Peptides against a protein of PDB entry 6IDX. Designs and how they scored, part 97

Target 1, 380 residues: chain A of PDB entry 6IDX
Amino acid sequence: KELAKLSADVTFATEFINMDGIIVLTRLVESGTKLLSHYSEMLAFTLTAFLELMDHGIVSWDMVSITFIKQIAGYVSQPMVDVSILQRSLAILESMVLNSQSLYQKIAEEITVGQLISHLQVSNQEIQTYAIALINALFLKAPEDKRQDMANAFAQKHLRSIILNHVIRGNRPIKTEMAHQLYVLQVLTFNLLEERMMTKMDPNDQAQRDIIFELRRIAFDAESDPSNAPGSGTEKRKAMYTKDYKMLGFTNHINPAMDFTQTPPGMLALDNMLYLAKVHQDTYIRIVLENSSREDKHECPFGRSAIELTKMLCEILQVGELPNEGRNDYHPMFFTHDRAFEELFGICIQLLNKTWKEMRATAEDFNKVMQVVREQITRA

## One batch from the design tools (peptide; aimed at target 1 T48 A133)

Design b2_p30_1_s1 (made by RFdiffusion4, then SolubleMPNN; from b2_p30_1, 21 letters changed)
Fold by OpenDDE base, seed 1:
Parts: C-alpha cells; structure tokens; sequence
Structure b2_p30_1_s1 (fold): chain B 380 residues (1-380), chain A 30 residues (1-30)
C-alpha cells in the first residue's frame, strides 16, 4: 500500500526502478502464489504500484514476460475475480496494447472481445470504462487485415446492444471518461467506412454497374420478375436507361458510374443508396417517383443528393479522422442499429427531400439546400 | 501515407496520455 502511494512520486520511482524493484513486482504477479494472507489486497497494491512505476516511462513495456501477460489476462478471463484486481488488470492490458505492438500481438491471442463483453454487463462504470478502453486499444492497434474482423465483432449485435443497454441506457450518469471511450469507439467504427469512402467506382466493372441497374430496376420495374437477364440491350434500351438515370437524378445520365468516381464519398454513396433501396424500398421508391413525375424545375435529384449527403455525413462524422484526446461527444443513435450509418443516411435523405420541397428549390439552389440540411443535422 | 502515420501516432500518444490520467484519477479516489 505504501509502495503504491510512493510509486506516484518520480524521485521514488526512479530510485526504486534503479534497484530493480519493478522486476520484483513482476515476479510476484508471475508466481501466481495464493498462499499469502490477504493475497487479493496485496495483489491489487502490487498492480497499482506496477502501473504507477510504468507510467513514469522509465522502463519499456516490452520488459514484461509472457507469463506476466498470461497472469493479467487470466485475471480478466476468470470468473469471480476481485473488482480491484479486475480493474487494474484491464488498465494494465490497455497500457500494454497502447504502448507496444509486440505486446498487442501477444494479448490479442490471449483475449477476445467476447470475453470483455462480460465486463460491460456490470453495474461498475469504472470496469465498463476500462473494458471499452481495452476494446478501443485493441481496435486502434489492430493491423488493417484484422480491423475488419474487429469491425465485424462490433457489428455483432451483441456488443453494440450491450453497450446501448448497460452503458448508455444505464440508470446512472455517464462520466466524462466513459463518454470519451464511447466517442473513441464511435470514431474507430466510422473509420471502417473510410475504405469505401475512398474507393472510386470503376465504370468498367460490370458488378458495380449492375448495382446501378438494380437501383433503376427497384425504382421503375419493382413488379417485374428479375428473370429478364440483362440480355443484349438494343440501342433503344440504352436510350431508355439514360431517361431512367435522369429520373433517378444522376449528374451523368449517360454513365451514372462517373458520379461515383469522385472520392470522397466514392462507393460509400452507392452502398447507402443500395441499402435504402433494399431495406427501405417503399421510402426509396417514393422519393424517386415523387421527383421523377415532376415536369417542373423543382425536382430533387436523388442520385446527386445521395452522393452529396453521403459526403456531408462523412464530414460531420469526421470519417477517416483519428480520435482527439479532448473530445467526448458520442451519438447514442449509432449504438441503436447494426447499420447505423446507412440508417442515418436514410433519415437524412428524407429530411433533404422534405427541405427541398419546403424551399421550393431548383437545381441552382442545391448548395443552399445542402447548407440548410447540414444545419438541421448538426442541431439534432 | 507518412502524414497519416504521423496522425495515427499522435492519436495513439493522446490515448496513452488519457489512459494515464484516468488511472491517476482512479488511484487518487481510492
């Protein structure tokens, strides 16, 4: 206990480390020997002293053994561990992951996000905060190939639902520390959209062109059986498609694929449009047909609007930006649905279409409408 | 790419500082 208090002092820490005191603390943890009276209390103070000593940055985190890592991971994965030990163990794992890529690799083999979910289902907000902090650390340090797996683990209805129900909708005020961890988790989750946001459509990719054709089909041929394979479309069919793409509100009526070559938002806009068309088909058809039937200059161009809205949402949500230390602004809505970005797009595109009608906008007013919609979204 | 890596490192250092601050607050409250 005294050691834990003194370890916060840099002068004491320097002298204690110079005497190899930190090695003694690590060996105590590595031994796993439960034979001492008040073992749990002594262990909690040992872990506190270890953290305080390491926080001075005098000793590299890479000095820790695999046995030490396994013991700490064991305290997080074992049932009925003392809260004090669990909290410190989560904090140590977070610190190890953040400070060392080598330790991240070892920890990622010993601990799964699934094991950390149990620590979110508790009434202790500090444990919840450290559990999310460790998830965030693992997410940030994950190599690019594993980030999608982490994304999929977050997209697993279970983690999101637990955060929503046990953290956000908990019967307690959210502290600043938890709000920051939720913000970080949100930012890291939205950064998974960056790849799609920066992916240009290839106008020669038939699979991508088939998605645009599917958008046309859903809007105008909703009752026609998909069985008519796009056979040799006669020149008349190409001319019909140009009219349909104009009615869909694409800027390039001849080749709508060209509208998705600008990054941002690239293919992410097409993903949002396809999601809307498949999941909210009635809303999609309504928006398209209401504007396609207008012979007046007051049609809202859906395709252009969807692209610019996707770009604007990426700007508002700071997609591709890294977490800032001073921020704690998170949106609870992003924890309510697995595809929260696409659902937000679906809400905002309806708002845009409404605002366009209310303003009696023309194509010349497009930027003014987008500015009003931006203000509406940022105030909500 | 180098600019992105520098931003990533800066964000990482920010999270490390925050983690230290959170631990200090937790220990001080005990």
Amino acid sequence: as target 1 above (380 residues)
Amino acid sequence: DEAREREREAALQGLIRLAKEQRRKAIASE
Scores: peptide ipSAE 0.363, ipTM 0.883, DockQ to the pose 0.877
OpenDDE base, seeds 2, 3, 4, 5: peptide ipSAE 0.362, 0.361, 0.146, 0.358; ipTM 0.882, 0.882, 0.590, 0.880; seed 4 fails the geometry check

Design b2_p30_1_s2 (made by RFdiffusion4, then SolubleMPNN; from b2_p30_1, 20 letters changed)
Fold by OpenDDE base, seed 5:
Structure b2_p30_1_s2 (fold): chain B 380 residues (1-380), chain A 30 residues (1-30)
Amino acid sequence: as target 1 above (380 residues)
Amino acid sequence: MEEKEKKRKEALEGLIKKAKAARKKAIASE
């Protein structure tokens, strides 16, 4: 206890480190000697002193042995560990992951996100905070290939649902530290959209063109009996599709694929449109048909609006930007849906369509509508 | 690439600083 308190002082820390004090503390953890009276309390103070000493930045985190890592990981993975030991162990692992790529690699082999989920299902907000902090550290330090796997693990209903139910909807106010970790997790998760946002559509890719055709089919053929034989000549079909793509509000109604060649938002806009069309089909059909049936200059161009809205949402959410230490703002909606970005898009496209009507907008007012919608989204 | 790497380093330094601050607050509350 006294050592842990004194370890906060840089002068004492320097002298203690010069006496190989950190090595002694690490060996105490490595030995795992449960034979001492008050072992749990002693271990908790040992881990506290270790953290305080390491926080001075005098000693590299790379000095830590694999045995030490395994012991700390063991305290996190074992059921029925003392809360004080668990909390400090999570904090140590976070610090190891953040400070060393070598330690990240070793820890990522010993600990899974699934094991950390159990530490979110507790009433202790500090344990929850350190568990999310460790997830965030692992996410930040993960190579690009593993980030997608972590994303998939987050998109797994379980982690999101647990955070929502046990952290956000918990009976305790969210502390600043937890709010920051939720913000970081949100930013890191939205950054996975960067790839799709920066992916250009290939106008020659048939599979991508088939998605645009599916958008047309869902909008216009859902009411048409499938009995209209495929036999009308290829040219009449092309001319029909050009009309339909104009009614869908694509800028390039001859070749809508060209509208998705601009990055951002690239293919991410098409993903959002397809999600809306499949998951919220009635909403999609309503928006498209309501604007396509208008012979007045007040038609809202759905395709153009969807692309520019996707771009705007990427800007508002700072997709591709890394988390800032000064921010604690998170969107609760991010934790309410598995596909939170696409659901947000679905809400915002309805807001855009409503705002367009209320403003009696024309194509010339497009940028003004987008500005009003931006203000509405950023104030919500 | 260099700018992204710089931004990553800055973000990491920020998270390290926040982690230290959180630990100091936690220890002081015990």
Scores: peptide ipSAE 0.390, ipTM 0.892, DockQ to the pose 0.865
OpenDDE base, seeds 1, 2, 3, 4: peptide ipSAE 0.381, 0.378, 0.382, 0.383; ipTM 0.889, 0.888, 0.888, 0.889

Design b2_p30_1_s3 (made by RFdiffusion4, then SolubleMPNN; from b2_p30_1, 19 letters changed)
Fold by OpenDDE base, seed 1:
Structure b2_p30_1_s3 (fold): chain B 380 residues (1-380), chain A 30 residues (1-30)
Amino acid sequence: as target 1 above (380 residues)
Amino acid sequence: SAAREAQRKEALEGLQKLFKEQRRKEIASQ
């Protein structure tokens, strides 16, 4: 107890570290000697002292043994652990993940997100906060491939549901620390969109062009079997597609893939269009056909509008920005749906289409319509 | 910068209202 208090002092910490004191603390954890009277209390203070000593940045986190990591991970995975030990163990693991890629790899092998989700189901908001903090650390330090896998996993849907039901909709006010961790999780979730936002379409990639063709098929040939998507059309068929791509409101009617070569929003705009077309098919078809049947120059260019709206949403949501310290502005709406970004796109594209009609806009008014839509979003 | 950040925050609040309203309509239509 006294050691834990004194470890906050940098002078004491320096001297204690120079005497191999931190190694003694790590060995106490590694030994797992439950036979000592007041072992739980002793261990809680040992872990506190260890954290306080490491927070001075004098010793590298890479000094810890695999046995130490396994013991700490064991305290997080075991169901009957003292709350104080659990809190400190979560905090130690978070710090390890944040400070060392080598420790991240070892911890990611010892702990699953599923085990951390169990700590969100408790009534203790501090435990919930440390559990989310560790999830956020693991998410931040994960390679892109593993990050996407973690996001797509059933664990993420479950995590979202548990956070919504046990944290956000809990009977307790959200503390600042929890609000920060929810903000961080939200930012890290939006950063999964960054790859697609920065991916340029290859106008020569047929597989990517087939997505645009699927948008055309859903809009104009909704009863046609997708298996009949013809590869290379005849020149007459290419001319037909050029007309359809004009009706879809692409800027490049000959090769709509060129509209997706600009980053941001790159392929993310196409993903939003495809999501709308598949999940909200009636809304998509209505928007496209309402504008495709107009000969009055008041047609809303869906393709162009979807691209610029996706870009606007990325700017509003700060897609690709890292979480900032001291921010706690999380939005509960993003925990209510797995595809909240695409759903927001679907809401906003309908608003844009409505605004275009109300303004009796032409293609020359495009930038003005986008400005009015931004104002309407802000005034909602 | 500060004005743009304020406008961005207001836009996020607006998006949240739009999302809630749409979700209410969907639930009411089921």
Scores: peptide ipSAE 0.348, ipTM 0.870, DockQ to the pose 0.022
OpenDDE base, seeds 2, 3, 4, 5: peptide ipSAE 0.148, 0.332, 0.167, 0.319; ipTM 0.735, 0.860, 0.772, 0.848

Design b2_p30_1_s4 (made by RFdiffusion4, then SolubleMPNN; from b2_p30_1, 18 letters changed)
Fold by OpenDDE base, seed 3:
Structure b2_p30_1_s4 (fold): chain B 380 residues (1-380), chain A 30 residues (1-30)
Amino acid sequence: as target 1 above (380 residues)
Amino acid sequence: DAEREEKRKKALEGLIELFKKQRRKAIASE
């Protein structure tokens, strides 16, 4: 106990480390010897002292043995561990993952996200916080190829639902530390959108062009019997499509694919539009048709608006940026839906369309509308 | 690329320090 307290002092830590004190502490953990009276309390203080000593950065985390890692991972994986030991073990693993890529690799082999999920299903918010912190550390340190798998594991309805039900909708106020971990998790998850945000549409890719055609079909052909597609020549079809793409509010009415060549938001804007069109078809059709039927120059250009809104949402959500140490702002909606970004887009595009109408905006007012919408989104 | 990597390193360092502070607070509250 005294050692654990003194280990927070850098002077004491330096002297104790110089006396190989950390090695002694690690060996105590590695031995796994439960023969001592008050083993749990002694172990908790040992782990505390170890963390405080290592936090000074005097000793590299890479000095830690595989046996030590396995013991700590064992404390996290065992169902009947003292809460104090569990908390410190989660904190040690988090520190190991954050400070060493070598330790990350070893820990990622020993611990599953499923084991950490069990620690979210508790009433202890501190345990929940450390469990999410370890998940965040693993996510942050995961190589790019494994980040999508971790995100898919997180996107598993189970982890989101558990966080939503046991953390966010818990009967207890969320502490600042938990709010930060939820923020970090949100940022790390939205960063997976960076690939799509930076993917340019290839105007020559027929499969990508077929998505734009599907947007047109959903908006204008949903009630049209395919038999009434006028068998008129390729030119009349092109002219018809050009009109439809103008009514959809694309900037390039001839080749809407060109609107998605700009990154950001690239293909992510098309993904959002397609999601809206398929999942919220009535809302999509309404927005498009309400603007396509106007001849008063107050048409809201849906295609352009969707692209710029997607870009704006990426900026607001800091897609591609690492989480900031001082931020605790998270959106509960992120945990309510598997496609939370696309759902947010669907809400925001309706807000944009409403704001456009209320302002009686024209194409010249586009930037003003976007600024008002930005302020509305950032205040909500 | 190098600038992005440096920003990533700094952000990671900030997170590490934050996590240290959070751990200390939680351990001290027991």
Scores: peptide ipSAE 0.315, ipTM 0.852, DockQ to the pose 0.878
OpenDDE base, seeds 1, 2, 4, 5: peptide ipSAE 0.329, 0.293, 0.052, 0.104; ipTM 0.858, 0.844, 0.546, 0.720; seeds 1, 4 fail the geometry check

Design b2_p30_2 (made by RFdiffusion4)
Pose (drawn by RFdiffusion4):
Structure b2_p30_2 (pose): chain A 370 residues (1-223, 234-380), chain P 30 residues (1-30)
Amino acid sequence: KELAKLSADVTFATEFINMDGIIVLTRLVESGTKLLSHYSEMLAFTLTAFLELMDHGIVSWDMVSITFIKQIAGYVSQPMVDVSILQRSLAILESMVLNSQSLYQKIAEEITVGQLISHLQVSNQEIQTYAIALINALFLKAPEDKRQDMANAFAQKHLRSIILNHVIRGNRPIKTEMAHQLYVLQVLTFNLLEERMMTKMDPNDQAQRDIIFELRRIAFDAETEKRKAMYTKDYKMLGFTNHINPAMDFTQTPPGMLALDNMLYLAKVHQDTYIRIVLENSSREDKHECPFGRSAIELTKMLCEILQVGELPNEGRNDYHPMFFTHDRAFEELFGICIQLLNKTWKEMRATAEDFNKVMQVVREQITRA
Amino acid sequence: SKYQPAIEAAKRRAIRRRQRDNKTFLEEKE
């Protein structure tokens, strides 16, 4: 107990650390008997002292043994133990992950997605905060080529709806540190879109060109003389600036292939809305048609800007958009809603092709005021 | 890495949050 008190003082901590005092603590956790059953209070003070000593930055986090790591991960992976032990254990794991790529790799193997998500279902907001913090730390430290798989795994176990039901709509008001972790989670989540946003279409890749052909087919085949007239104009009546080679329009980064993903999502998941928008504007040879392809690409870019895809998390922000915690594909759903808004605003303005940038500005104002 | 400045910020916040919680835990035990 006394050690837990004094360890927050650097003057004391240095003296104790210089006698390998941290090893006394790690050895106790690694091999001490009956710690959770008979000595949980002692163990809580031990973990408090350990974290306080490590927070002075005198020694590297890489000093910790695999045995110590496994024991701490064990306290998290188990059917919940004492709240004080769990809180410190989650906090130790977060610090290990943030401070070392090696520790991240070992910890990622010792804890499951389901075990971490289950700790969000406790009524204690600090346990919830540390759980989300550990999840955020794993995302921050995951190699670029593994982060997407991790996101899918957490999504399949319902991380989003658990956060919505147990944190955002929970009984306890969200305090500042939890709000910060939700902000960080949202920033990391949007940043999963960044690679596709910056990926150019290869116009010479037939498979990618066939995606655009499929997009056009879904809409034009819903319309016979009128259908023929649409196809004679290649992709003009689908609204692409490059009428003959629309794949070139997807070399603009941002939004790149993310725009294509959004269009395909709208066509497949919301086929009626996609067909309505395209057919209202595919036979219009007055200058008043709303160009779908050009509008979708620019809207995708605008949404990326509004939502700050690619921005790094920082210490000063605690903001988040709660509606993104209500749908697994909220970004794509937002695209669909905004493309319908864009078409409504276009008609309200009796807009022509020359008005394209003005309409996009009004849409930007509508979205950002909402 | 790309997220290095963010990791440094997360470390600072984690330490402050932990120090605050540990102080409350010790006071309750007193």

Design b2_p30_2_s1 (made by RFdiffusion4, then SolubleMPNN; from b2_p30_2, 18 letters changed)
Fold by OpenDDE base, seed 3:
Structure b2_p30_2_s1 (fold): chain B 380 residues (1-380), chain A 30 residues (1-30)
Amino acid sequence: as target 1 above (380 residues)
Amino acid sequence: MKYDEAIKAQIKLLKERTRKENKEFLEKSE
């Protein structure tokens, strides 16, 4: 206890570290001594002293052994661990993850997503904060190629719904620290969209062109008897597609793939359109057909609108930007669905279509409509 | 790395949080 108290002082910490005191503390934890295991208070003080000493930045985190990591991970995995030990163990793991890539790798092997999620399903907000902070640390330190795998693992384990139910919809006020960690998690998750946002469509890629064709099929052929597939020559079929792509509201009616060559939003706009068409088919068909049947020049160009809306949402959500220390503005909606961005797009495209009608907009009013929609989205 | 600033920020916040909580813990244990 006294050591833990004194360890906050930099002068004491320097002297104690120079005497190899921190090595002694680590060895005590590593040994799993019956003394530390039976006396939760003593272990809590030991871990407190260790954290305070390491926080001075005098000693590298890389000095920590794998045995120490396993002991700390063991405390986090124990179902009946004292809250004081659990809290410090989570903090130590987070510190190790953040300060060392080598320790990150070791911890990522020792700690399961399920264990971290279990610490969200508690009434203690401090523990929940440490659990989310550790998730964020793991996400930050993960190799770029592994971040999507982590996000998929979180979706499979229902992380978002657990956060929503146990943290956001809890009967207690959300503290600033928790709000920040939720914000960080949101930003890091939206940053997974950056690759698609910056991916240009290849107009020569047949697989990508087939997605655009699928959008056409869902809009116009889903209710049409396949017998009305015009058995007419390749030229008539091409002319038909040009008409359909015009009705879909693409800027390039001849080659809609060209509309997705601009980055941002690149292929992310096509992903959103396809998601809407497959998951919310009735909404998609309605939006397309309502505008395709208009002869009054008040048609809302769906394709163009979807692209510009996707770009706008990326700007509003700051896709690709780093979390800012001063921000605590998380969106509860983000935690309502695993595909929250695509669902937000689906809501916003309906809002855009409605706003277009209400304004009696023409193609010349496009930018004005987008400005109004931006204001509506940012106020919601 | 792209996230280096965010990592530094997170480290700073963690240190501030742990320092505060450790102090409170020690005071409650007296």
Scores: peptide ipSAE 0.594, ipTM 0.952, DockQ to the pose 0.915
OpenDDE base, seeds 1, 2, 4, 5: peptide ipSAE 0.565, 0.562, 0.563, 0.566; ipTM 0.949, 0.948, 0.948, 0.951; seed 1 fails the geometry check

Design b2_p30_2_s2 (made by RFdiffusion4, then SolubleMPNN; from b2_p30_2, 16 letters changed)
Fold by OpenDDE base, seed 3:
Structure b2_p30_2_s2 (fold): chain B 380 residues (1-380), chain A 30 residues (1-30)
Amino acid sequence: as target 1 above (380 residues)
Amino acid sequence: SKYQSAIEAQIKRLKKRNRELIKKELEKAE
């Protein structure tokens, strides 16, 4: 206790460190000896003093042993650990993860996302904050290839719904720090879309062309047996497809793949369109057919609208930008669905289609409609 | 690292949170 109090002073900390005091504290943790009376209290103060001393930045975090890491990780994985020990252990792990790549690797092997998520299912907001902050730290320090795996683990372990139910919809006000950590988690998750946003469609890739063809099939052939595609010659088929791609509202009716060569939004727009077509098929078909049946110049070009809306959403959500220290603006909608971006797209494309009709817009009004839609999205 | 600025930001926030945590815990023990 006295050591923890004195460790706040940089002069004392320097002297104590010079006397190998941190090594003594680490050995106390490493020993794991429950034989001491008041072990939990002693351990809590030991971890406090350790954090204070290390936060002075005099000693490298790389000085800690694997045994120490395992003990700290053990306190986070055990269900009946004292809240005081748990909170300090989460703070130590976050510090280790952020300050050392070597410690990150070791900790990522010792701790599961499921263990951290269990600490969100509590009434203590401080524990919840440290748990989310540690998740964010692990996500930030993860190699690019492992970030997608981590996001998949979040979906599998229902991280979003747990945050929604236990943090956001809790009977307590969300503190500024929690709001910031939720914002960081949101930004980091949306940044996984950056690759797709910057991926150009290859017009020569048949698999990518087949996705565009699938969009056509879902819109126009959903009730038609594919067997009734009349065996009419290759030229008539090409002419038919050109008409269909015009009705879908692509800019390039001959080769819609060309509309996805611009980055941003690249392939991310096609992903959104395909998601809408498969998951919200009735909505997709309705939007396409309502505009394809119009003979008046008031057709809303779905393909063009979907591409520009995807780009707009990327701009609004700042996809590819790093978390800003001064921001705490998280969207509760992000925590309602694992595919929140695609669901947001589905809501916004309906809003766009409605706004287009209300404005009695033509192709010349396209940019004006997009401005109105942007204002509607940013005010909601 | 692409995220270096964000990492540094998180370290700064963590140090602040830790100071607040330690202060509260020491006050309770008093």
Scores: peptide ipSAE 0.600, ipTM 0.949, DockQ to the pose 0.852
OpenDDE base, seeds 1, 2, 4, 5: peptide ipSAE 0.596, 0.592, 0.594, 0.594; ipTM 0.948, 0.947, 0.948, 0.948

Design b2_p30_2_s3 (made by RFdiffusion4, then SolubleMPNN; from b2_p30_2, 19 letters changed)
Fold by OpenDDE base, seed 3:
Structure b2_p30_2_s3 (fold): chain B 380 residues (1-380), chain A 30 residues (1-30)
Amino acid sequence: as target 1 above (380 residues)
Amino acid sequence: SKYDEAIKAQIKRLKKQNREEIKKELEKAE
């Protein structure tokens, strides 16, 4: 207890470290010996003093042993650990993850997303904040190739719904630090879309062209028996597809793949269209067919609108931007669905279609409609 | 890493949070 109080002072910390005092603290943790009376209290103060000493930045975090890491990870994995021990252990793990790539690798092997998520299902907001902060730290330090795996693990473990129910919809005000950590998690997750946003469609890639063909099939052939595709010659089929791609509202009716060569939004727009077509098929078909049947030049070009809307959403959500220390603005909607971006697209494309009709817009009004829709989205 | 500045910021925030939470706990133990 006295050591924990004194360890806040840099002069004391320097002297204590020079006397190898920090090594003694690490050995106490490494021993795991429960034989002492008041072990939990002693351990809580030991971890407190250790953290305060290390936070002075005099000693490298790389000085810790694998046994120490395992003990700290063990405290985080135990269901009935003392609150102080848990809080200090989460903070120590986060410090290790952030300060050392070597320690990150070791900790990422010892701790699971499920263990961290369990600490979100508590009434203590401080523990919840440390748990989310540690998740963010692991995400920040993860190699680029592992970040998608982490995001998949979040979906599998229902991280978003747990945050929504236990943090956001809690009967307590969200503190500024929690709001920032939720913002960081949102930014890091949206940045996974950056690759797709910057991926150009290859017009020669048959697999990518088959996705565009699938959009056509879902819109126009979903109720048509494939047997009624008339055996009309290859040219009539090409002309038929050109008509269908015009009805879908692509800019390039001959080769819609060309509409996805612009980055941003690149392939991310096609991903959104395909998601809408598969997950919200009735909504997709309705939007396409309502506009395809119009002869009054008031048709909303779905393909063009979907591309520009995807680009707009990337701009509004700042996809590819790095976490900013001055921001605490998270979107609760982000935590309502694992595919929140695609769901937001599905809501916004309906809003766009409605706004287009209300404005009695033509193709010349396209930019005006997009501006109105932008204002509507940013005010919501 | 593209996140180097974000990592530095996170470290700074964590140290601040630790000081505040440790102070509160030590005051309660008193």
Scores: peptide ipSAE 0.630, ipTM 0.962, DockQ to the pose 0.856
OpenDDE base, seeds 1, 2, 4, 5: peptide ipSAE 0.626, 0.623, 0.625, 0.626; ipTM 0.961, 0.960, 0.960, 0.961

Design b2_p30_2_s4 (made by RFdiffusion4, then SolubleMPNN; from b2_p30_2, 19 letters changed)
Fold by OpenDDE base, seed 3:
Structure b2_p30_2_s4 (fold): chain B 380 residues (1-380), chain A 30 residues (1-30)
Amino acid sequence: as target 1 above (380 residues)
Amino acid sequence: MKYDEAIKAQIKLLKKRNRELIKKELEESE
């Protein structure tokens, strides 16, 4: 206790560190010896003093042993750990993860997403904050190739629903720090879309072209007997597809793949369209057919609209940008679905289609409609 | 690293949060 108080002073910290005092604290943790009366209290103050001393930045975090890491990770993994020990252990783990790539690797092997998620299912907001902050730290320090795996683990472990139910919909106000950590998690998760946003469609890739063909099939052939596939020659089929791609509202009716060569939004727009067509098929078919049956030049070009809307959503959500200090603007909707971006697209494309109708827009009004839709989305 | 600035920001916030945690504990133990 006295050491924890004194460790706040930089002069004391410097002298204590020079006397190898921090090594003594680490050895106390490493020993794991529960033989002392008031072990939990002693351990809590030991971890406090250790954290204070290390926060001065005099000693490298790389000085810690694997045994120390395992003990700290053990405290986070124990269901009946004292709250004080748990909070400090989470803080120490976050510090280790953020300050050292070597320690990150070791901690990522010792800590599971499930263990961290268990600390969200509590009434203590401070513990929840440290748990989310540690998740964010692990996400930030993860190699690019492992970030998607981490996001998949979040979906598998229902991280979003747990945050929604235990944090956001809790009977307590969300503190600024928690709001920031939720914002950080949101930004880091949306940044996984950057690759797809910057991926150009290859017009020669048959698999990618088959996705566009699937969009056509879902819109126009879903109820049509495959027997009515006109056995008409290859030219009539091409002409038919050109008509269908015009009705879908692609800019390039001959080769819709060309509409996805622009980055942003690249392939991400096609992903959104395919998601809408498969998951919200009735909504997709309705939007397409309502516009395909018009002859009055008031057709909403779905394909063009979907591409530009995807780009707009990427701009609004700042896809590819880093989380900024001082921002706390998390969206609760992000935590309602694992595919929240695609669901947001599905809501916004309906809003766009509605707004287009209300404005009695033509193709010349396209940019005006998009501006109105942007204002509607940013005010919601 | 692409996230270096975000990491630095997170470290800064962590240090702040740690000071608040430690202060609270020391007050509760008195």
Scores: peptide ipSAE 0.504, ipTM 0.927, DockQ to the pose 0.877
OpenDDE base, seeds 1, 2, 4, 5: peptide ipSAE 0.479, 0.474, 0.495, 0.500; ipTM 0.922, 0.921, 0.927, 0.927; seeds 1, 5 fail the geometry check

